# Peptides against a protein of PDB entry 4XPM, part 153

Target 1, 160 residues: chain A of PDB entry 4XPM
Amino acid sequence: VMLHSKNVKGFLENTLKPYDLHSVDFKTSSLQSSMIITATNGGILSYATSNNDVPKNSINEINSVNNLKMMSLLIKDKWSEDENDTEEQHSNSCYPVEIDSFKTKIYTYEMEDLHTCVAQIPNSDLLLLFIAEGSFPYGLLVIKIERAMRELTDLFGYKL
Target 2, 67 residues: chain B of PDB entry 4XPM
Amino acid sequence: DIKGTIAFDTHGNVIESTGVGSQRIEDIGDLSKVTLDAEGFAQVQGDSLLVHLYKRNDITLAVYTSA

## One batch from the design tools (peptide; made by RFdiffusion4, then SolubleMPNN)

Design b2_p24_3_s2 (from b2_p24_3, 12 letters changed)
Fold by OpenDDE base, seed 4:
Structure b2_p24_3_s2 (fold): chain B 160 residues (1-160), chain C 67 residues (1-67), chain A 24 residues (1-24)
Amino acid sequence: as target 1 above (160 residues)
Amino acid sequence: as target 2 above (67 residues)
Amino acid sequence: MLLKPSTNIDWSAPFDPSPLLERL
């Protein structure tokens, strides 16, 4: 599947869907948020949220966006620190992965009661960020973000 | 009769836990050391439960049943 | 607000693990 820059928003919206293994007894919650942010400043390039009931341009929407900006910056900062810390890269919260011969790392972070997962899109200045409820297992969240990154090959090597 | 399950990855992080498995997360340390057969299977007798271990694609599934 | 490394999480939902193992 070719992903054009115009379709990034739609792609992120699709990642919000619950993880479904076609089992009646298994269904995760939807992701709260899915974002592509800059690795340099933590700026949001694109995002999607599961809360679609907020009217556009409302105060609630603005507050929600501001919250996402705050979270993205915090996660970017932690990610940056860990990328410069050998011990953190060998912790159970860091998953070195290889996608089509491109190496990257997946990090899992707890933010209050939320479960987050972040990974640098291979060879790019971009990070993919998933934010989920605390009921979403980290091991499964890692699998989800890895599979999502495999669909973002068009962004591999993207530089700002 | 399944009493619970734990699925975990190579980092020991839980992918899923159900039933008694949710109360046996501490077992992951020991279960990760169990030698599996050529088919990725093992059985471990616990205190009161039998644990069936399956490993595929670096994911380990522990199924707890009555002994 | 501070971020911390994740820990093992309990997930309580009835599930047939066989399909999960097959698809993972």
Scores: peptide ipSAE 0.141, ipTM 0.878, DockQ to the pose 0.054; fails the geometry check
Fold by OpenDDE base, seed 5:
Structure b2_p24_3_s2 (fold): chain B 160 residues (1-160), chain C 67 residues (1-67), chain A 24 residues (1-24)
Amino acid sequence: as target 1 above (160 residues)
Amino acid sequence: as target 2 above (67 residues)
Amino acid sequence: MLLKPSTNIDWSAPFDPSPLLERL
């Protein structure tokens, strides 16, 4: 099944939802942003943000988009460096995972006071990127992105 | 009575926390070094609280109790 | 904006600890 742009956007919007475990007294904030970016240039193919109150074409909206572009590029650069560094791949910031026989790695990065997590969609030129508040635990963020990745099988092997 | 919990992964990162566990994240370093029994359980006295450790599928759950 | 590797890594999937808690 072809993953249409609207479907991707909707998927990313769904990933923004917080965890609210009813069985225990634990809940998270919503993700600040969720993005699919290119591994080559860090270009944003699709994104979702938790703050949708900014009017379209406003200066604030432009600034927000520009901020996302800067963050995506920065994270892509760091990811690229780590992919070429065996030591970083064996650090505590790297989670090797296997999804349906496809291997990928999940990286956690601190960006100022934000918690970020990025993973290459298996065998693709695409990265899935989550940006959360500092209160969002890294361990949970990793689990979240892994679960999200499992839903993106249509993008496995996608090359630009 | 349960005072709180911490769930963490093999990298020492928090998955979830409740109660006093949310203020005891620094304990993960020590808790990760605890030797568990064959069933994946251990008990450790931590500060004034007893910590019950459960490990399953690379997730460790620490439960803080008064006794 | 400074990007650093995270010091603590959490690899746990959301799970319901209730069954374990009930054993106490």
Scores: peptide ipSAE 0.209, ipTM 0.885, DockQ to the pose 0.090; fails the geometry check
Fold by OpenDDE base, seed 2:
Structure b2_p24_3_s2 (fold): chain B 160 residues (1-160), chain C 67 residues (1-67), chain A 24 residues (1-24)
Amino acid sequence: as target 1 above (160 residues)
Amino acid sequence: as target 2 above (67 residues)
Amino acid sequence: MLLKPSTNIDWSAPFDPSPLLERL
């Protein structure tokens, strides 16, 4: 089934949910943001944010969107550089993964006090991007984005 | 008797942590160097705590106990 | 704004340590 904008938005909203391990005293915060962006120019195709307290059409909402645009562009640029840098691809910030015989890489980046994670949707012009608070462990963030990626098989091979 | 835990991946990044483990993330560097047995287990005496190490499927769990 | 590579990367999925804790 083709993922329409509304369906993708709902999916991204679901990815915001925190991790809660009930057997032990461990729980994360919600993701700050979850986005699908273009690998070509860092344009946001769809996004979800945990900060829903901002009134619609307010200046704060505009500022929030602008901030997301800035972050997405910066991360896309860094990702693009790393994809052309063999050393960066072999650093601890790069996780090669295989999903149903499709290969991709997950990168973790620190943006000020935020923890971010980005991965190319296999064979596509799209990137999945998670932004979390600094308290969100990178290892868990990687697992989270990998699991999310496994649910986006319909977008594998998507070209702009 | 468990004081805390740290789970981390092969890159040394934290997956989850509890108790004293949350305050001892820096231990991962040393813990990752510990030789495990054929079953993926080891014990290491720390400063005041005993660390039980379990590795399976590229995930390492460190459990801190008093003994 | 400076974007830096993270020091720690975890590719593992969340897991329940309880079964392993029982070996103590």
Scores: peptide ipSAE 0.233, ipTM 0.885, DockQ to the pose 0.091; fails the geometry check
Fold by OpenDDE base, seed 3:
Formats: C-alpha cells, sequence, structure tokens
Structure b2_p24_3_s2 (fold): chain B 160 residues (1-160), chain C 67 residues (1-67), chain A 24 residues (1-24)
C-alpha cells in the first residue's frame, strides 16, 4: 500500500476540528495536534497542528516539531509497555474496540496538562495519536479517534 | 427547567458536560450504578436537584432539573 | 493499493438526547 502524504496530511487536519454538540450546547476546542507515528520507534510519518502561525524553518517551528517528536516517542513507549501489561489493558484508560471486524485498543494518557489518545491502526505498524487541551473530555476524545480510525481502512494491515 | 447535563461512557469517563453538570462529575460513580427500566430510563432525587437518566448504546445521559 | 483522498469523517453527535428530553 502506497501512502499519499498530501492525503494523509489533509485527513489529519480534518481531525483537528472541534466537536460541536448542538443538541446539548457543548463545543470543544480544536485538537492541539494529530499524528500518525510508527509503532516501532515513534517516528512521525505525518502530523497536523492547530497552530499554523509559526513561520516555516524558523527556530520556533523547529522547536515545536522537536516537541512533537518528544511527545510521540514518550507516548509510543508508554503504549508499548501497556500492550505488554495485562493490568493496564483492563484499566479505565484502555478501550478495546472493533472496526469492521478488526480489533484494536484505544489508550488515553495524561501528559502534563494535556489529554492524549492513541490507537494502533488495526494490524498495522502505525499509531494514530491525538493531543488535546485538558478541557477536552476523555470519553469524547475516544469517540473522536474511533470515528477517525474508521476512515483509515486503507491503512489496516500496513507494515513498514 | 434544565440546570445542566452530563454524558459519560461505560468506563465512567465524561463525554460532555454543561451547566451544573460540569460541577457534578463526581456523581458519575453513583449514577453508573443506578438500575434503569426496560426503556433505559431512571430518575434519582439528589440533595437539591432531580437527575433524569437515559442510557442507550453504552452512553448515559444525565439531565439535572429543579423538579 | 493507494491511499486515496478522503475527507469524510462522521462528526455527528455520539448520542441522541431527544428521547429523554421529550419525557421531561
Amino acid sequence: as target 1 above (160 residues)
Amino acid sequence: as target 2 above (67 residues)
Amino acid sequence: MLLKPSTNIDWSAPFDPSPLLERL
């Protein structure tokens, strides 16, 4: 399977959108970041961020990218540990889900004051990662990443 | 007269909250234990507010009213 | 197989409150 970088980037940018629940008058902030990373070493294959005001190749942009790299690596490491920990898989921070008969797990992690959510794209070497503000409720974040994952069926089973 | 709402999942994590519901997140533990009727509804009287519950497809909605 | 453009994500409400609201 060939990954189209522009298509993936556009998809991730779409996931940044806030969730607006008109029926109950509730609206979230935009996601801070959305990424597809490798499950093997936490390398970033594609990413989107809600803050696009930083000039490209500036020191601030480089620092922001480096921060994303650090976060992706940390979350990958935690995910790897939890995938080998039965107790963690039965905690309230782990959601086993099935999408079109493919099984995966969604994990929620607190990172300082940020709310994060990560899931392995079914049967693949890839992880989908959402980073949100602390005001973004975990239950909704899980729903959001599941909804997004349902549109990535072309990546199911993708191996590096 | 709706004073607020809380929606939560089967893990007890918040999906959304509004009004006084945003200050009642700690109620989820007790609300999750309430027995619902065959249609998925229940009512629980709190200290000052009445809580109306509805559960469908693993999501519970709690609506807080004055009566 | 190539990943084709896809911008369709279902951001509809995850629950329907109307059955409860109608009973109030």
Scores: peptide ipSAE 0.525, ipTM 0.934, DockQ to the pose 0.772

Design b2_p24_3_s3 (from b2_p24_3, 11 letters changed)
Fold by OpenDDE base, seed 1:
Structure b2_p24_3_s3 (fold): chain B 160 residues (1-160), chain C 67 residues (1-67), chain A 24 residues (1-24)
Amino acid sequence: as target 1 above (160 residues)
Amino acid sequence: as target 2 above (67 residues)
Amino acid sequence: MLLSPSTNIDFSAPFDPTPLLERL
């Protein structure tokens, strides 16, 4: 399976959309960022950000990308540690899930004042990573990333 | 009348909240321990509010009403 | 199904409160 940048980018951009339940008075902010990164080294393969006010190719854009790189690396490292820690895998920060016949785990991590969650795309060398504001409920964030992963079946089994 | 709601998962994390429920997130710890009936329902008397619980698909919905 | 930029993910309510509402 090949990753197509334009298709993946558009997909990630769609994940940024806020949750707005019309039946009740509840809504969230947009995700700050959505990324597909490598499980091996935390390298960003594709990303989307809600901060569209930054001019393209500006120093601010470069800084924002660098920030994403730092966060992705930090989260990847934490994820790697947890994947090798049975206790962490049984904490409330870990959600074992099954998509079709594939098993994976969703982890929630507090990063400063941000709510993040990360999950390995089943049987792949890829991680899906969501970064949201602290006001974004973790339970909903987990549901969001699970639903997103269900749409990434073409990436199941992707190896670098 | 409904005063608010909290939806939370099996890990005690909030999914959604409305009204007074948004101010009662700390109740999840106690609400998660409530025994539900065979249909996934329960009622719990709070302070001035009655909490109606419904669990389905590993999601618990707490609805706050007047006692 | 191939990834598409037009793919929308359903983030609707994850639960159905109808049974509870009917009992209230």
Scores: peptide ipSAE 0.215, ipTM 0.902, DockQ to the pose 0.508
Fold by OpenDDE base, seed 3:
Structure b2_p24_3_s3 (fold): chain B 160 residues (1-160), chain C 67 residues (1-67), chain A 24 residues (1-24)
Amino acid sequence: as target 1 above (160 residues)
Amino acid sequence: as target 2 above (67 residues)
Amino acid sequence: MLLSPSTNIDFSAPFDPTPLLERL
C-alpha cells in the first residue's frame, strides 16, 4: 500500500492521543508533537501538534512552527552524533530494537523541560519524532514510538 | 493494602507509576539490582514499606504495601 | 533490606503489564 502524505498526517495525529490505563490509576497527557523528519537535514516532512488553549507568551512555544523546526534540527543533530558514537549507543538513552527483522534504535532526549523520543524508520532516510511534556515517562514513550513504528512498514527503506 | 506501584523497563526508565510509587522513583536504581526467582518474583522489605517485584516481558512491576 | 520470593501474589490481574503492551 502506498502511503501518501495526507495519510501520514492522519497517522501522526492519532499518535498524539494519551495513554489511559483503566486497570490502574494512570493516565498520560497527549503528546505535544509528532513528526516525521529527514535524517539528512532535519527537515519536517509531516507533523501533528496537540491543540493548546493556553495563551502564547513564550518564544519557545512548542506549537510554534519555528519552534518545531528548531526542535527537529536539534534532535536530528543529536541523533546524528549519537549514531557515530559507540558509547552513546550503549547508554540508557538508547534502545536497540528489531521490527520484523529490521533493526533500528530509539533514543530519548531531554530538551529543556520536554521529553523527546526519536527513531530512524528502518533502512530509511526518515526519523519518527515524539515530543511530550516532562511528566510523560520515558519508558512509556519508548514503547509508544516502537508500536507506532510497527505501523509504518510502508516507509521502511524509503530513500530521499 | 497497596500503597502504590512503579513499572519500569530494563533501562531503569519509568513506564507508569501510581500512589506512593510516584514519589519513590529513586528506588528503581536499587530495585533493578534485586535478583528475582525463576518465576520473576521477589520481595524487598524496606524501612516502612514492603516492595513486591514481578518481571515479565522486560518490564518490572514494583508494588508497595504496608506489610 | 530483606529479599524473599513473592510466590503468593498474583500480579496478572490489576497490575499486569500485558494490556499496556497490547494497547500501545
Scores: peptide ipSAE 0.125, ipTM 0.887, DockQ to the pose 0.040
Fold by OpenDDE base, seed 5:
Structure b2_p24_3_s3 (fold): chain B 160 residues (1-160), chain C 67 residues (1-67), chain A 24 residues (1-24)
Amino acid sequence: as target 1 above (160 residues)
Amino acid sequence: as target 2 above (67 residues)
Amino acid sequence: MLLSPSTNIDFSAPFDPTPLLERL
């Protein structure tokens, strides 16, 4: 069985959509990026970005992809450290959650002026990673990634 | 009149904020310590605003009003 | 392993403010 990149990418593109909370007149920006990366090396298996103004095969596109690669590696490294740090797992930046009896953790990380959120897909070698502007609240970002994770049950237990 | 709102989770992280609530993120620490009634409601008098609290399903909503 | 291209995500409000708003 193969993880089809087209299907995954389409899913990630859907995660970019903003929240629009009409009840309180609150609307977020779209996510800058949404990725599935390997927990082992931080390699990008699939990604979606809201920056569609870059011509294909341009230097800007290459730089954008390289930036995503850099961020994925940094976040994976921080995630790996925290998974081995009891204190960090009890910080306000870590959310232990259970989805359909599967346990995982959601972490929030500040990356320069960006708000990021990462979670291991339960029992898998994969991480789901959201990158948002600094105006995107962490609490909402956590809710967003948890809800997204609930729709990835087919990836639970996936090993590379 | 509503002057603003803050919604936050049990970790003290913001879910959403509007109006003056966006400038009162520092209030979350104190608001999280407020004792709620049996229905999950409370009121707290601020410096110039009244804060109305409602907590349900681990999410706290604070609404700032003039009275 | 395949993801369904029709997979939906819940983007509804994370909380209901109505009970508090009705008490104001």
Scores: peptide ipSAE 0.411, ipTM 0.926, DockQ to the pose 0.712; fails the geometry check
Fold by OpenDDE base, seed 4:
Structure b2_p24_3_s3 (fold): chain B 160 residues (1-160), chain C 67 residues (1-67), chain A 24 residues (1-24)
Amino acid sequence: as target 1 above (160 residues)
Amino acid sequence: as target 2 above (67 residues)
Amino acid sequence: MLLSPSTNIDFSAPFDPTPLLERL
């Protein structure tokens, strides 16, 4: 499978879209950020953010990217710890899921006022990471990332 | 007359909420313990509201009504 | 095979409330 950064970024941008549940009067905010990061070092391979109005190479962009890097690293570290902790894998913050016979886990993490969830792309060295506002309910966030993961079958088994 | 709703998963995490349901997230703990009938339904008398429950595919929907 | 920006993501409601609503 050939990966193109343009295609991956476009996908991540699509994940930013809010849920608009037509069955009820409920609509979420857009995700703050969506990222594919390495499970090894927490390095960002691709990302999308709802704030695209920041000029390139500006100080504001640098700060934004640095913030994403920090969050990515922190979440990766916690994920790594939990992957090595049986008790954490049985907590309410861990959702074991199976996609096309591939097993993975979705973790929810609260970071200050943000709601985040992260999942290892099945059998890969990659993590998919969603960062949302605190108003985004965790149950829906989990569903969202699971559905997104189902569309990343080309990345299943991807090794760095 | 629906006053609000809460949908939640088996972990007790909210999926969506509307109306008065958005202010009653703390009810999930008790609602998750309610025994449902064979079709996945139940009714629970709350404080001033009646709660109608329906569970399907590990998602529970609670609908709050006046009666 | 390439990952495409046009890849569709399901944003539909995760739960169908119809059976309950019909009983109200």
Scores: peptide ipSAE 0.373, ipTM 0.919, DockQ to the pose 0.638

Design b2_p24_3_s4 (from b2_p24_3, 10 letters changed)
Fold by OpenDDE base, seed 4:
Structure b2_p24_3_s4 (fold): chain B 160 residues (1-160), chain C 67 residues (1-67), chain A 24 residues (1-24)
Amino acid sequence: as target 1 above (160 residues)
Amino acid sequence: as target 2 above (67 residues)
Amino acid sequence: MLLKPSTNIDWSAPFDPTPLLDRL
């Protein structure tokens, strides 16, 4: 099974869009980053960033990618620990959810001044990871990632 | 006259906030303890504002109005 | 595996405030 990286990349880019409720005077910033990473090693399978003005193969791009790699690894490690800790799974930072009869968990993690949210794509070896500014409310971030996962049914059950 | 709003989930995390609500996130602790009526509504008199509460599908909306 | 992502994710309001607004 070969995953079409272009389709995944385009999807992740779409998730970067600001959340605009229209009915109220509330609008978020764009996500800083959206990634699909491996649950095993925290390796980045695909990613999108809100800063698309960085020239390709530039030092700035390399630094950005390296930063994403670091963040993904740290979050994966924390996620792995929590998945093996019953108390953490019942903490306020864990949201058990069910999507089309598939169960998964959404975790919120603070990284310095950034708000992050990670969830295992149901029955897969993949994690979906959102990184947002501190102004992005956690409650809305959880809703956003849940809705995004509902559009990734083709990845449900994906094994490396 | 709406002065602001706060929407929050069952974990006490903010979903959205507007106006004075953005500066009163600390109210969530108290608002989450308010007993709602059978329709999911309540009113709480604050210090200078009246708070209207509505809970639906595990999301609570607080609307701040003039007292 | 061919991924068919939606081009338009639903980012609508997570709740309906109408019942409360009607009472105000």
Scores: peptide ipSAE 0.121, ipTM 0.891, DockQ to the pose 0.722
Fold by OpenDDE base, seed 2:
Structure b2_p24_3_s4 (fold): chain B 160 residues (1-160), chain C 67 residues (1-67), chain A 24 residues (1-24)
Amino acid sequence: as target 1 above (160 residues)
Amino acid sequence: as target 2 above (67 residues)
Amino acid sequence: MLLKPSTNIDWSAPFDPTPLLDRL
């Protein structure tokens, strides 16, 4: 089934959910943001944010969107650089993963006090991007984005 | 008698932590160097705690208990 | 704004400690 904008938005909203492990006393915050952006120019195709307290069409909403645009562009640029840097691809910030028969890489980046994670949707012009608070462990963030990526097989091979 | 836990990946990044483990993330550097048995298990005496290590599927769990 | 590679890998939530606990 083709993922339409509305369906993608709903999916991203679901990714915001925190982890709450009942077997151990561990719980995370919700993701601040979850986005699908273009690998070509860092344009946001779809996004979800946990901060829903901002009134729609307010200046705060505009500022929030602008902030997301800035962050997405910065992360896309860093990702692009790393994809052309063998040393960066072998750093602890890069997780080569295989989903089914498709290979991709998950990168973790620190943006000020935020923890971010980005991965190219296999064989596509799209990136999946998670932004979390600094309290969100990177290892868990990587697992989270990998699991999310496994649910986006319909976007594998998507070209702009 | 578990005082805390740390789960971490092969890159040394935390996946989850509880109790005293949440305050001992820096231990991962040393814990990652511990030789595990064929089943991925080891015990290491810490400062005042005993650390039980288990690695499976590229995830290592450290469980802190009283010595 | 400076974007830096992360140096700390944090894994915590998805691990089941049961197998280890059974050996304790």
Scores: peptide ipSAE 0.220, ipTM 0.881, DockQ to the pose 0.105; fails the geometry check
Fold by OpenDDE base, seed 3:
Structure b2_p24_3_s4 (fold): chain B 160 residues (1-160), chain C 67 residues (1-67), chain A 24 residues (1-24)
Amino acid sequence: as target 1 above (160 residues)
Amino acid sequence: as target 2 above (67 residues)
Amino acid sequence: MLLKPSTNIDWSAPFDPTPLLDRL
């Protein structure tokens, strides 16, 4: 099924769900935000946030979106730098992964108190970006974003 | 008697933690250096707790029990 | 805003330890 804009939004909203392991006493918070952004300029193509209490079209919503834009741009810039830095690609913050014979990298970044994870959607001009609270384990965040990317095959090879 | 658990990846990052494991994240550095047997198991005495290590598919599970 | 690489990242899928715990 082709991912339409509404479907992408819904998909990203689903990624916000916390991890809840019922077999043991482990549960995470929801992701703060989940975004698909451009690798070129860090522009947001689609996003979801766990904060749904902000009225639509309010000044607070605008500020929230602006904050997301800022974070997106910052992470895109860092990602771009790392993609051009061999040493950074071999750091412990870089996870090379292969999905359906497509190679990509998952990067983990700490932004103040937030845990973030970003990965280029294979062979595309798009990045998938997760932002979580500092309590969200990085290892789990990486697994989460990898699994999410596996569901975005329709976006593989997407060029702007 | 399980006191807690830590699951971590090959980069030493936490995947999951429960009980006392959530307070023993710093152990990952040492636990990651433990040589496992052919089946991916090991036991390590850590202070007052016994740590059971299981590794499968690049995930290591540390289970803390009473010594 | 400070953006830096994380010191420790876990990228694995959710892991159910129950089968391993049951064998103890």
Scores: peptide ipSAE 0.242, ipTM 0.882, DockQ to the pose 0.090; fails the geometry check
Fold by OpenDDE base, seed 5:
Structure b2_p24_3_s4 (fold): chain B 160 residues (1-160), chain C 67 residues (1-67), chain A 24 residues (1-24)
Amino acid sequence: as target 1 above (160 residues)
Amino acid sequence: as target 2 above (67 residues)
Amino acid sequence: MLLKPSTNIDWSAPFDPTPLLDRL
């Protein structure tokens, strides 16, 4: 099934939802943003943000988008460096995972006071990127992005 | 009575926490070094609280109790 | 904006701890 742009956007919007575990007294905030970016240039193919109160075409909206672009590029650069660094791949910031026989790695990065997590969609030129508040535990963020990745099988092997 | 919990992964990162566990994230460093029995369980006295450790499928759950 | 590796990594999926808690 072809993953249409609207479907991707909707998927990313769904990933923003917080965890509210009813079995225990634990809940998270919503993700600040969720993005699919190119591994080559860090270009944003699709994104979702938790703050939708900014009017379209406003200067604040432009600033917000520009901020996302800067963050995506920065994270892409760091990811690219780590993919070429054996030591970083074996650090505590890297989680090797296997999804349906496809291997990928999940990286966690601190960006100022934000918690970020990025993973290459298996065998693709695409990265899935989550940005959360500092209160969002990294361990949970990793689990979240892994679970999200499992829902993106249509993008496995996608090359630009 | 349970005072709180911490669930963490093999990298020492928090998955979830409740109660006093949310205030004891720094304990993960020490808790990760605890030797568990064959069933993946251990008990450790931590500060004024007893910590019950359970590990299954690379997730460790620490449960803080008063006794 | 500074990007650094995270020091503590949390790799857990949400799980129901209730069965383990019931052992207490």
Scores: peptide ipSAE 0.202, ipTM 0.882, DockQ to the pose 0.090; fails the geometry check

